# Peptides against a protein of PDB entry 5D63: the designs that were tried, part 33

Target 1, 292 residues: chain A of PDB entry 5D63
Amino acid sequence: SLRRGIYHIENAGVPSAIDLKDGSSSDGTPIVGWQFTPDTINWHQLWLAEPIPNVADTFTLCNLFSGTYMDLYNGSSEAGTAVNGWQGTAFTTNPHQLWTIKKSSDGTSYKIQNYGSKTFVDLVNGDSSDGAKIAGWTGTWDEGNPHQKWYFNRMSVSSAEAQAAIARNPHIHGTYRGYILDGEYLVLPNATFTQIWKDSGLPGSKWREQIYDCDDFAIAMKAAVGKWGADSWKANGFAIFCGVMLGVNKAGDAAHAYNFTLTKDHADIVFFEPQNGGYLNDIGYDSYMAFY

## One batch from the design tools (peptide; made by RFdiffusion4, then SolubleMPNN)

Design b1_p11_2_s1 (from b1_p11_2, 8 letters changed)
Fold by OpenDDE base, seed 5:
Structure b1_p11_2_s1 (fold): chain B 292 residues (1-292), chain A 11 residues (1-11)
Amino acid sequence: as target 1 above (292 residues)
Amino acid sequence: SRADELYLAAK
């Protein structure tokens, strides 16, 4: 019952993630094991899992960076068959690119079975080195081999999850109206969010009465994140989380425009002041409108 | 209903 979303896929046995080598979009690019850094973007190691309608527990896996898909070479059932990036589409019928993903016997990790060959994605020999081979390999759903067990660390939220996080925040006005712009959102680490802010030029922008004030800063940040997303990732079907809020103070005599993103655990929102790059749990305003 | 319209006074 894996949900549609963006995942960082980590081996259950060693600290290695499924990596599209060099993020290359070339057909046949090796998918390999590679080290990762927690709470970072891990550029070549993010995969959009798209569930196939009417095919239980079966997905395509699109590399976020390259826009190519996880592909079992020639669909071969032979142990050691290469797993590569290859051009494809989210709802392909090509069994080389269809993966049945279900919980392993340990109830925490997943196994990734090729739909056609019935072999499993395997970190060969459990090799933790950068560039270690990932291949199709014989196996069963119930075996405990950690070479074929993977943690799916969800890096995105659905619009419904984002909506829920907003709804339970104490700084939402009773008149709140929210507008959802997309269906699935990659949630950025604050460091990345801040870097986008810096690169946007906003730190050097000057507040000017009405002509470039809070709403301009907030919208500029939203636009910067959107452009960053478009420029950074070749996959489609998701957005980068960055919201805009309009809020009113407790006295009801002042209003402000600001941004927000989600916390690391995706359970709450954190406010972002685009005029100074600060993150706040309480920005001093209660939101009466948001779009994200 | 829609929220009251407010003039945005920035910090």
Scores: peptide ipSAE 0.044, ipTM 0.733, DockQ to the pose 0.127
Fold by OpenDDE base, seed 2:
Structure b1_p11_2_s1 (fold): chain B 292 residues (1-292), chain A 11 residues (1-11)
Amino acid sequence: as target 1 above (292 residues)
Amino acid sequence: SRADELYLAAK
């Protein structure tokens, strides 16, 4: 079953993603097909899927940017019914905003069925143009029509997944203690992570003994990422991944504070040195503490 | 001493 998380939802037939037009929070804002750029944020095209307790395979889909929810207009079962952004809540009972999401017949893509109408989210005519209509449309689970098949590319990790990634890393001290701060984390591309670092002013910050040293740099980076998240997204229920680690060297006579993020496949961590913006697989320290 | 008591120094 689909896990709670943030997804980039791409059509199985054409290179279009489910896009909230202009990222607008207005009720009735069209959801449309739109081109996307891999390994970028794709601001209006990220959706937080929140599973509904005790309703199998059923979710709300919150647009990260607008904070509004995917909504089948009037819950109508008519083919061609508009799918829009609309205000809502994660655990709503409004069937206009409840979506049953299950694997399609191909076993890779998903279909998105409105819980009430039983119609499916459809890229009308498979139109790959920007602004193409997305609508509710009649269909069946076993139908192979790519207009109604969607790849759910997971852009986030759960805290458990992050924990597992850390546990696999060889640069973890035997005394390691990790502290999880949130439940779900949007994982940023390195380019975005670096841009946040640049915008934070850290590249121009001067190292000063104790008063502004490694821990200050590392915490400042995490704070910058946190602020970026808060300023960028209207949805709640997730954080932006940026960890802080304290590590000790092999000799046990020096310690360092640094950041870390996750690799693109979310399977591993990579260390980030906030004093110079470098990404490293080995920062020369073994972490005895992390919070993220 | 514990690792968390070590002086933190920038590289």
Scores: peptide ipSAE 0.043, ipTM 0.747, DockQ to the pose 0.170
Fold by OpenDDE base, seed 4:
Structure b1_p11_2_s1 (fold): chain B 292 residues (1-292), chain A 11 residues (1-11)
Amino acid sequence: as target 1 above (292 residues)
Amino acid sequence: SRADELYLAAK
């Protein structure tokens, strides 16, 4: 079954993603097919899937940018019914905004069925052009039509997944204690992570003994990422991944504070030095404490 | 002395 999380939803037939046009929060904003760039944020194309308790395989889909929800217009079962962004809530009972999401017959892609109408999210005519219509359309679960098949590329991790990634890293001290701050984390591409670092002013910040040293740099980076998240996205129920670690060197006579994020495949962590913006697999310290 | 008793002076 599909896990709660943030997804980039890509058509199985053409290189097009489900896009909320202009990221607008207005009711009735078209959801359309749009090109995307791998390993980038794709701002208007991220969707938080929230599972509905006690309703099998059924979710709301909240656009991360606008905070509005995928909505089948009037819940109509007619082929060609518009799919739009519309105000809503994560656990709504409105069947216009409830989507049953299960594997397609190919076992890798998903189909997205409206709970009420039983029609499927369809990239009309498989049109790969920017702004192509996405609509409800008749179909079946076993049909192989790529217009109705979607890859759900996971862009977030749960706190448990992050914990697991940390646990398998070789640079963790035996005394390690981790503190989880949130439940679900959008994982940023390094380019975005670096841009936040640049915009924070940290590249121009001067190291000063105790008054502004490693812990200040690391905490400032965490704060910058948090603010970036709050300022960038209207959806709730997730955080932006950026960890802080305290570590000790092998000799046990020096300590350091630094950041970390997750690798592209979300399986491992990579260390980030906020004093110079570097990414390292080995920062020279073993972490005895982290919060993220 | 535990690691968490060290203050972060090196970096």
Scores: peptide ipSAE 0.041, ipTM 0.737, DockQ to the pose 0.179
Fold by OpenDDE base, seed 3:
Structure b1_p11_2_s1 (fold): chain B 292 residues (1-292), chain A 11 residues (1-11)
Amino acid sequence: as target 1 above (292 residues)
Amino acid sequence: SRADELYLAAK
């Protein structure tokens, strides 16, 4: 079954993603097909899928940017019914905002069925143009219509997945203790992570013995990412991934504080040096403590 | 542990 998480949802037939028009939080804002750029944030095209307890394979889909929910207008089963953003809650009972999401017949893509109407989210005519209509449309689970098939590209990790990525890294001290701060994390592309670092003012910050040294840089970076998250997204129930580590060198005579994030495939961590903005697979220290 | 005895003065 589909896991709770943040997804970029791409049509299986054409290079178009499910986009909330202008990222608007207004009720009735059209959800449309729109082009996307791989390995970027795609601001209006991220959706938090929240599984409904005791309702198999059924979710709400919250637009990360607007904080509004995917909504089938009036819950109508008529082909061509508008799919819009609308205010809601993660665990609503409103069938207009409940979506059953299961694998399509091809075993890779998903279909998105409205719980009430039993119609499917459809990129009308497979139109690849920006602003193309997305609507509820009649269909079946087993048909191969690419207009109704969607790839769910996961853009987040659970705390457990992050924990697993840390655990398999070779630069973890035997005394390591990790502390998990949140449940689900949006993983940023390095370019975005770097931009946050730049905007924080850290590139111009001066290292000063004890008073503003490695721990200050590392904590400042995490604070900057946290603020960026709060300022950028209206949805709740997730955090932005940015870890802090304390590490000791092999000789055991020096310690350092630094950041880390996850690689694109979410399988590994990469270290980030907030004093110079560098990404490293080996920062020269083994972590004995992390919080993220 | 040795790590617990260190403070972050190196960098």
Scores: peptide ipSAE 0.044, ipTM 0.747, DockQ to the pose 0.177

Design b1_p11_2_s2 (from b1_p11_2, 8 letters changed)
Fold by OpenDDE base, seed 2:
Structure b1_p11_2_s2 (fold): chain B 292 residues (1-292), chain A 11 residues (1-11)
Amino acid sequence: as target 1 above (292 residues)
Amino acid sequence: SKAYEKYLQAK
């Protein structure tokens, strides 16, 4: 079954993603097909899927940017019914905003069925143009129509997944203790991570003995990422991944504080030195503590 | 932590 998480939802037939038009928070804002750029943020095209307890394979889909939810207009079962952004809550009982999401017959893509109407989210006519209509449409789970098949590209990790990635890293001290701060984390491309670092002012910050040294840099970076998240997204229930580590060198005579993020495939961590903006697979320290 | 501070001071 689909896990809770943030997804970029891409049509299986054409290179279009489910896009909330202009990222608007207004009720009734059209959800449309739109082009996307791989390995970028794609601001209006990220959706937090929140599973509904005790309702199998059923979710709300919150647009990360607008904080509004995917909504089938009037819950109508008519083909061509508009799918829009609309105010809502993660655990709503409104069937207009409840979506059963299961694997399609191809075993890779998903279909998105409105819980109430039993119609499917459809890229109308498979139109690849920007602004193409997305609507509720009649269909079946086993139908092969790519207009109703969607790839759910996971853009986030759970705390457990992050924990597992850390545990696999060879630069973890035997005394390591990790502290998980959130449940789900949007993982940023390095370019975005670096830009946040630049915008934070850290590149121009002066290292000063104890008063503003490695721990200050590392925490400042995490704070900057947190602020960026708060300023960028209206949805709640997730964080932006940026870890802080404390590590000790092999000789056991020096410690360092640094950041880390996840690799693109979310399987590993990569270290980030906030004092110079460098990404490293080996920062020269073994972590005995992390919080993220 | 005290241990961390010890290491940082040595740095």
Scores: peptide ipSAE 0.031, ipTM 0.727, DockQ to the pose 0.199
Fold by OpenDDE base, seed 3:
Structure b1_p11_2_s2 (fold): chain B 292 residues (1-292), chain A 11 residues (1-11)
Amino acid sequence: as target 1 above (292 residues)
Amino acid sequence: SKAYEKYLQAK
């Protein structure tokens, strides 16, 4: 079963992703096929899948950027019916915005079926061009048509997954206590994380003993990421991953405060030094406290 | 926690 999370949804046949045109929040904004760049944010192409309680394998799909929802126009079962962004809510009962998402016959890709019409999200003619039509189209779950098969590339982690990544890291102190602040986290590429760091002014900030030292840098970075999230996305129900750690060295005679994020595969954490913008697998400290 | 108390002094 598909987990709650943020997904980049890519066609199984051609290198095209499900894109909300111009990221517009207007009702009726076309959802189209569009090229994407791996290991980047792909701003208009991220979708929060929210599972509907008591309705098996059924979700709403909220565009992260616009805060609007994937919507089958008038819920029509006609082949070629437009799929658009439209205002909605995560737990709507509107069948125009309810999507049953299950594995296709190939066991890797998914098909996206409208709950009401029973038609499938279709990249019309498998067109790989930017702006290609995405529509509801007749189909069956067992068909192999790549126009209706989609890879769900997970771009987020749950708090539990983040906790697990921390737990398996070798640089965690035996006295470690972690505090989870949110439920689902968009994990940023390092390039984006670094850009936020740069834009925060931290690269030019002066270290000063006690008054503006390691903890101030680390907290400022987390605040910058939080603000970036609020300013960048209209959808709710998720956070941007950026952790703060307090650590002690092996000798037990020095402490440090720093940040951390998740690796590309979401399996591990990587430490981030907000005083110089460096990413490290070993920052020289074992964490006894984190919040994220 | 005791960990907090200990390492705050080591700052």
Scores: peptide ipSAE 0.026, ipTM 0.690, DockQ to the pose 0.214
Fold by OpenDDE base, seed 5:
Structure b1_p11_2_s2 (fold): chain B 292 residues (1-292), chain A 11 residues (1-11)
Amino acid sequence: as target 1 above (292 residues)
Amino acid sequence: SKAYEKYLQAK
């Protein structure tokens, strides 16, 4: 079953993603097919899937940027019914905004069925053009029509997944204590993470003994990411991944504070040095404490 | 621990 998380939803037939047009929060904003750029944030194309308790395989889909929800217009079962962004809540009972999401017959893609109408989210005519219509359309779970098949590419990790990634890393001290601050984390591409770092002013910050040294840089980076998240996204219920670590060197005579994020596949962590913006697989320290 | 904090100060 699909787990709670943030997804980039891509058509199985053509290189098009489910896009909330202009990221607008207005009720009735069209949801359309749109091109995307791999390994980028794809601002208007991220959706938080929130599972509905006690309703099997059923979710609301909140656009991360706008904070509005995928909505089948009037809940109509007519083929061609518009799918739009509309105000809502994560645990709504409005069947216009409830979507049953299960694997298609190919076992890799998903189909998205409106809970009420039983119609499916359809990239009309498989149109790959920007702005192509996405609508509710008749269908069945076992049909192979790629217009109604979608890949759900996970862009977030749970706190448990992050914890597991840390635990697998060889640069963790035996005395390690980790502190989890949130439940679900959007994982940023390195390019975005770096841009936040640049915009924070840290590249121009001067290291000063104790008064502005490694811990200040690391905390400033985390604060910058937190602010970026708050300023960038209207949806709630998730955080932006940016960890802080304290580590000790192998000799046990020096310590450092630094950041870390997750690799592209979310399986490992990579260390980030906020004093120079570098990404390292080995920062030269073993972490005895982290919070993220 | 205080020992680790001391190490941080050295950095």
Scores: peptide ipSAE 0.036, ipTM 0.727, DockQ to the pose 0.183
Fold by OpenDDE base, seed 4:
Structure b1_p11_2_s2 (fold): chain B 292 residues (1-292), chain A 11 residues (1-11)
Amino acid sequence: as target 1 above (292 residues)
Amino acid sequence: SKAYEKYLQAK
């Protein structure tokens, strides 16, 4: 079954993603097909899938940017019914905003069926142009029509997944204690992570003994990422991944504070030095404490 | 460890 998480939802037939037009939070804002850039944020094209308790394979889909929900207009079962952004809640009982999401017959892509109407989210005519209509359309689960097949590219990790990535890293001290602060994390591309670092002012910050040293840099970076998240997204129920670590060197005579994020495949961590903006597989320290 | 805190401040 599809896990709770943030997804970039891409059509199986053409290089188009499910896009909330202009990221608008207005009720009735069209959801459309739109081109995307791999390995970027794709701001209006991220959706938080929240599973509905006791309803198999059924979710709400919240647009991360607008905080509004994917909504089948009037819940109509007519082919061509508009799919729009609309105000809602994660655990709504409104069938216009409930979507059953299961694997298609190809075993890789998913189909998105409205819970009430039983119609499917359809990229109309497989149109690859920006602004192409996305609508509810008749279909079946076993039909191979790529207009109704979608790849769910997961853009977030659970706290458990992050924990697992840390656990397999070779630069963890035997006394390591980790503290999980949130449940689900949007994982940023390095370019975005770096841009936040630049915008924070840290590149111009001066290292000063004790008063503004490694721990201050590391915490300032985490604070900057947190603020960026709060300022950038209207949806709730997730955080932006940025960890802080305290580490000790192999000789045991030096310690350091630094950041870390996750690799593109979310399987490993990469260390980030907030004093110079560098990404490292080995920062020269073994972590004895982290919070993220 | 208090020792780690001491070393941390040096970096």
Scores: peptide ipSAE 0.036, ipTM 0.736, DockQ to the pose 0.175

Design b1_p11_2_s3 (from b1_p11_2, 8 letters changed)
Fold by OpenDDE base, seed 3:
Order: C-alpha cells, then structure tokens, then sequence
Structure b1_p11_2_s3 (fold): chain B 292 residues (1-292), chain A 11 residues (1-11)
C-alpha cells in the first residue's frame, strides 16, 4: 500500500508530471500535465498523500506549494471531467477530494481512482505538452492504458526512515541519542540545500571562539532551512529535512557541531559542514547527539 | 553530562 508521504507523480507513458497550474491556490485551478527536471524541486508538482483512516488505500492529495487539494469537479463520473485544485482538509469526507490509489496491473505504476465517481485520473490522449489536460475518465484497475498509470516517486521520508538511515551510518557514537522533531520530511537535493546555505549568509560568517563557533553555524543552518520551508510551501503536516549533530573525534579530545541531510535514495545520511558548505561522507567525528 | 563535558572544547 502507498505510504503517507510527498510524491512527484509522473505519467507512465510520457515524461509528464501532475502539475498544479501556476501553483495557484484559487479554487478551480487546473491540474495539468507538465514537464519536469529530475533531481530538482519541481515546485508545483509535489503532492502530500494523506491516508484516510479506516478507508483502504484512500488518500487526499495536497499540493505542497498551494496547500490546496486535488478535486474532481462536481464529483462527476463523465469522461473528461476536470481535475482541479480546491480548498480542503487532509481528512475530508468530500468524495470529490478522496482518491483510491493502488498498483496498476504492471505492478510498478499506480492508478488514481476518485472515491465517489470511480473514474480515474487520466492524462488526456497521453499528451506530453505543457498544460495538457488531466481529467477524470472511465477505466478499470486492470486496464493497461498508460494515460491512467502514474509513477509515485517519493520525495520525503518518515521520521522512522530517517532514524533508520542514521542508525546505518558508521560514524555514530555508542552513546548516541537522537531526537525526532517531526513526522515527515521533504528531502532536498543538495543544490537546493546549498542554495539555502548561501542565502542564509553563513558563507560570509566569521568563526569566533565560542561566541560564534561550530554550534552557532549548525543551528543557523537549521534555522535557515526551517524558514525556507515556511516561506516556500503553503501545505502543512511536513518539515524540511535538516539535522544537527554533535560529534566527538576518535581520539576523544575534540568535539564538533555540524549538519546532515539524506542521500538521494534516502538510504543514507551525508554530513554537511555549515562553515564551508561541504558535503562529506566522513566529517571526522562520531555523533553522540542529533536532532532533526 | 559526559557529552556536555566533551563539547566544552568544540571547534
């Protein structure tokens, strides 16, 4: 079954993603097919899937950027019914905004069925052009029509998954204590993470003994990422991944504070030195404390 | 704590 998380949703037939046009929060904003750039933040194309309790395989889909929800216009079962962004809530009972999401017959892609109408989210005619219509359309779960098949590329991790990634890392001290601050985390590409670092002013900050040293740099980076998240996205219920670690060297005679994020595949952590913007697999310290 | 003591000499 599909896990709660943030997804980039890509058509199985053509290189097109589900896009909320202009990222607008207005009711009735068209959801369309649009090109995307791999390994980047596709701002209008990220969707938070929230599972509905006690309703099997059924979700709301909240656009991260606009904070509005995928909505089948009037809940109509007519082929060609518009799919739009519309105001809503994560646990709504409105069947216009409830989507049953299950594996397609190919076992890798998903189909997205409106809970009420039983029609499917369809990239009309498989049109790969920017702005192509996405609509509700008749179909079946077993049909192989690629117009109605979607890859759900997970762009976030749960706190448990992040915890597991940390636990697998060889640079964790035996005395390690971790503190989880949120439940779901959008994982940023390094390029975006670096840009936040640059925009924070940290590249120009001067190291000063105790008064502005490693812990200040690391906390400033986390604060910058938090602010970036709040300023960039209207949806709630997730955070931006950026951790802080305290570590000790092998000799036990030096300590350091630094950041960390997750690798592209979400399986491992990578260390980030906020004093110089470097990414390292080994920062020279073993972490005895983290919060993220 | 022991962890706190180690961090007194942080870089």
Amino acid sequence: as target 1 above (292 residues)
Amino acid sequence: SRADERFLAAK
Scores: peptide ipSAE 0.040, ipTM 0.724, DockQ to the pose 0.227
Fold by OpenDDE base, seed 1:
Structure b1_p11_2_s3 (fold): chain B 292 residues (1-292), chain A 11 residues (1-11)
Amino acid sequence: as target 1 above (292 residues)
Amino acid sequence: SRADERFLAAK
């Protein structure tokens, strides 16, 4: 089954993603097909899938940017019914905003069925142009129509997944204690992570003994990422991944504070030195404490 | 604290 998380949803037939037009929070804003750039933040094309308790394979889909929800207009079962952004809540009972999401017959892509109408999210005519209509359309789970098949590329990790990635890393001290601050984390491309670092002013910050040293840099980076998240996204129920670690060297006579993020495949962590913006697989310290 | 002591040698 599909896990709770943030997804970039791409058509199986053409290089288009499910896009909330202009990222607008207005009720009735069209959801459309739109081009995307791989390995970047596609601002209007990220969707938080929240599973509905006790309703198998059924979710709300919240646009990360606008904070509005995918909505089948009037819940109509007519082919061509508009799919729009609309105000809502994560655990709504409104069937216009409930979507059953399961694997298609090809075993890789998903189909998105409206819970009430039983119609499917359809890229009309497989149109690859920007602004192409996305609508509810008749279909079945087993047919192979690529207009109704979608790849769900997961852009986030759960706290458990992050914990597992940390546990696999060889640079963890035997006394390690981790503290999880949130439940789901958008994982940023390094380019975006670096840009936040640049915009924070840290590249121009002066190291000063104790008063502004490694811990201050690491905490400032964490704060900058948090602020970036709050300023960038209207949806709730997730955080932006940026960890802080305290580490000790092999000899046990030196300590350091630094950041970490996740690799592209979300399976491993990579260390980030906020004093110079470098990414390292080995920062020279073993972490005895982390919070993220 | 333990952490405070370690960070006397922090970079």
Scores: peptide ipSAE 0.041, ipTM 0.740, DockQ to the pose 0.184
Fold by OpenDDE base, seed 5:
Structure b1_p11_2_s3 (fold): chain B 292 residues (1-292), chain A 11 residues (1-11)
Amino acid sequence: as target 1 above (292 residues)
Amino acid sequence: SRADERFLAAK
């Protein structure tokens, strides 16, 4: 079953993603097919899937950017019914905004069925052009029509997944204590992570003994990422992944504070030095404490 | 803590 998380939802037939047009939060904003760039933040194309308790395989889909929800217009079962962004809540009972999401017959892609109408999210005519209509359309779960099949590319990790990635890293001290501050984390591409670092002013910040040293740099980076998240996205219920670690060197006579993020496959962590913006697999310290 | 002391000279 599909896990709670943030997804980039791509058509199985053409290189088009489900896009909230202009990222607008206005009720009735069209959801359309749009091109995307792999390994980048596709701002209007990220969707938080929130599973509905006790309703099998059923979710709301919140656009990360606008904070509005995927909505089948008037809940109509007519083929060609518009799918739009509309105000809502994560655990709504409005069937216009409830989507049953299950694997298609190919075992890789998903189909997205409106809970009420039983019609499916359809990239009309498989149109790969920017702004192509996405609509509710008649269909069945077992059909192979790629217009109604979608890849759900997970762009986030749960706190448990992050914890697991940390646990298998070889640079963790035996005394390690981790403190998880959120439940779901959008994982940024390094380019975005670096840009936040640049925009924070840290590249120009002067190291000063104790008053602005490693811990200040590391915490400032986390604060910058947090602010970036708050300023960039209107959806709630997730955070932006950026960890802080305190570590001890192998000799046990020096300590350091630094950041970390997750690798592209979400299976491992990579260390980030906020004093120079470098990414390292080995920062020379074993972490005894992290918060993220 | 011992770890805290090490931060007094941390870079």
Scores: peptide ipSAE 0.206, ipTM 0.829, DockQ to the pose 0.195
Fold by OpenDDE base, seed 2:
Structure b1_p11_2_s3 (fold): chain B 292 residues (1-292), chain A 11 residues (1-11)
Amino acid sequence: as target 1 above (292 residues)
Amino acid sequence: SRADERFLAAK
């Protein structure tokens, strides 16, 4: 079953993603097909899937940028019914905003069925053009029509997944204690992570003994990422991944504070040195403490 | 000793 998380939802037939037009938070904003750029933040094309308790395979889909929800207009079962952004809540009972999401017959893509109407989210005519209509359309779960098949590209990790990635890393001290601050984390591409670092002013910050040293740099980076998240997205219920670690060297006579993020496949962590913006697989320290 | 004492000479 689909896990709670942030997804980039891509059509199985053409290189088009589910896009909230202009990222607008206005009720009735069209959801459309739109091109996307891999390994970038596709601002209007990220959706937080929140599973509904006790309703199998059923979710709300919150647009990360606008904070509005995928909504089948009037819940109509008519083919061609508009799918729009609309105000809502994560655990709504409004069937216009409840979507049953299960694997398609191909075992890789998903179909998105409106809970009430039983129609499916459809890229009309498989149109790959920007602004192409996405609508509710009749269908069946076993139908192979790529207009109604969607890849859910996971853009986030759960705290448990992050914890597992840390646990696999060889640069973790035997005394390690991790403190998890949130439940779900959007994982940024390094380019975005670096840009946040640059915009924070840290590249020009002066190291000063104790008063502004490694821990200050590391915490400042985390704060910058947090602010970026708050300023960039209107949806709630997730954080931006950026960890802080305290580590000790092999000799045990030096300590360091640094950041870390996750690799593209979310399976591993990579260390980030906020004093110079470098990404390292080995920062020269073993972490005995992290919070993220 | 406290763990943070190791940061007194940290870079």
Scores: peptide ipSAE 0.189, ipTM 0.819, DockQ to the pose 0.169

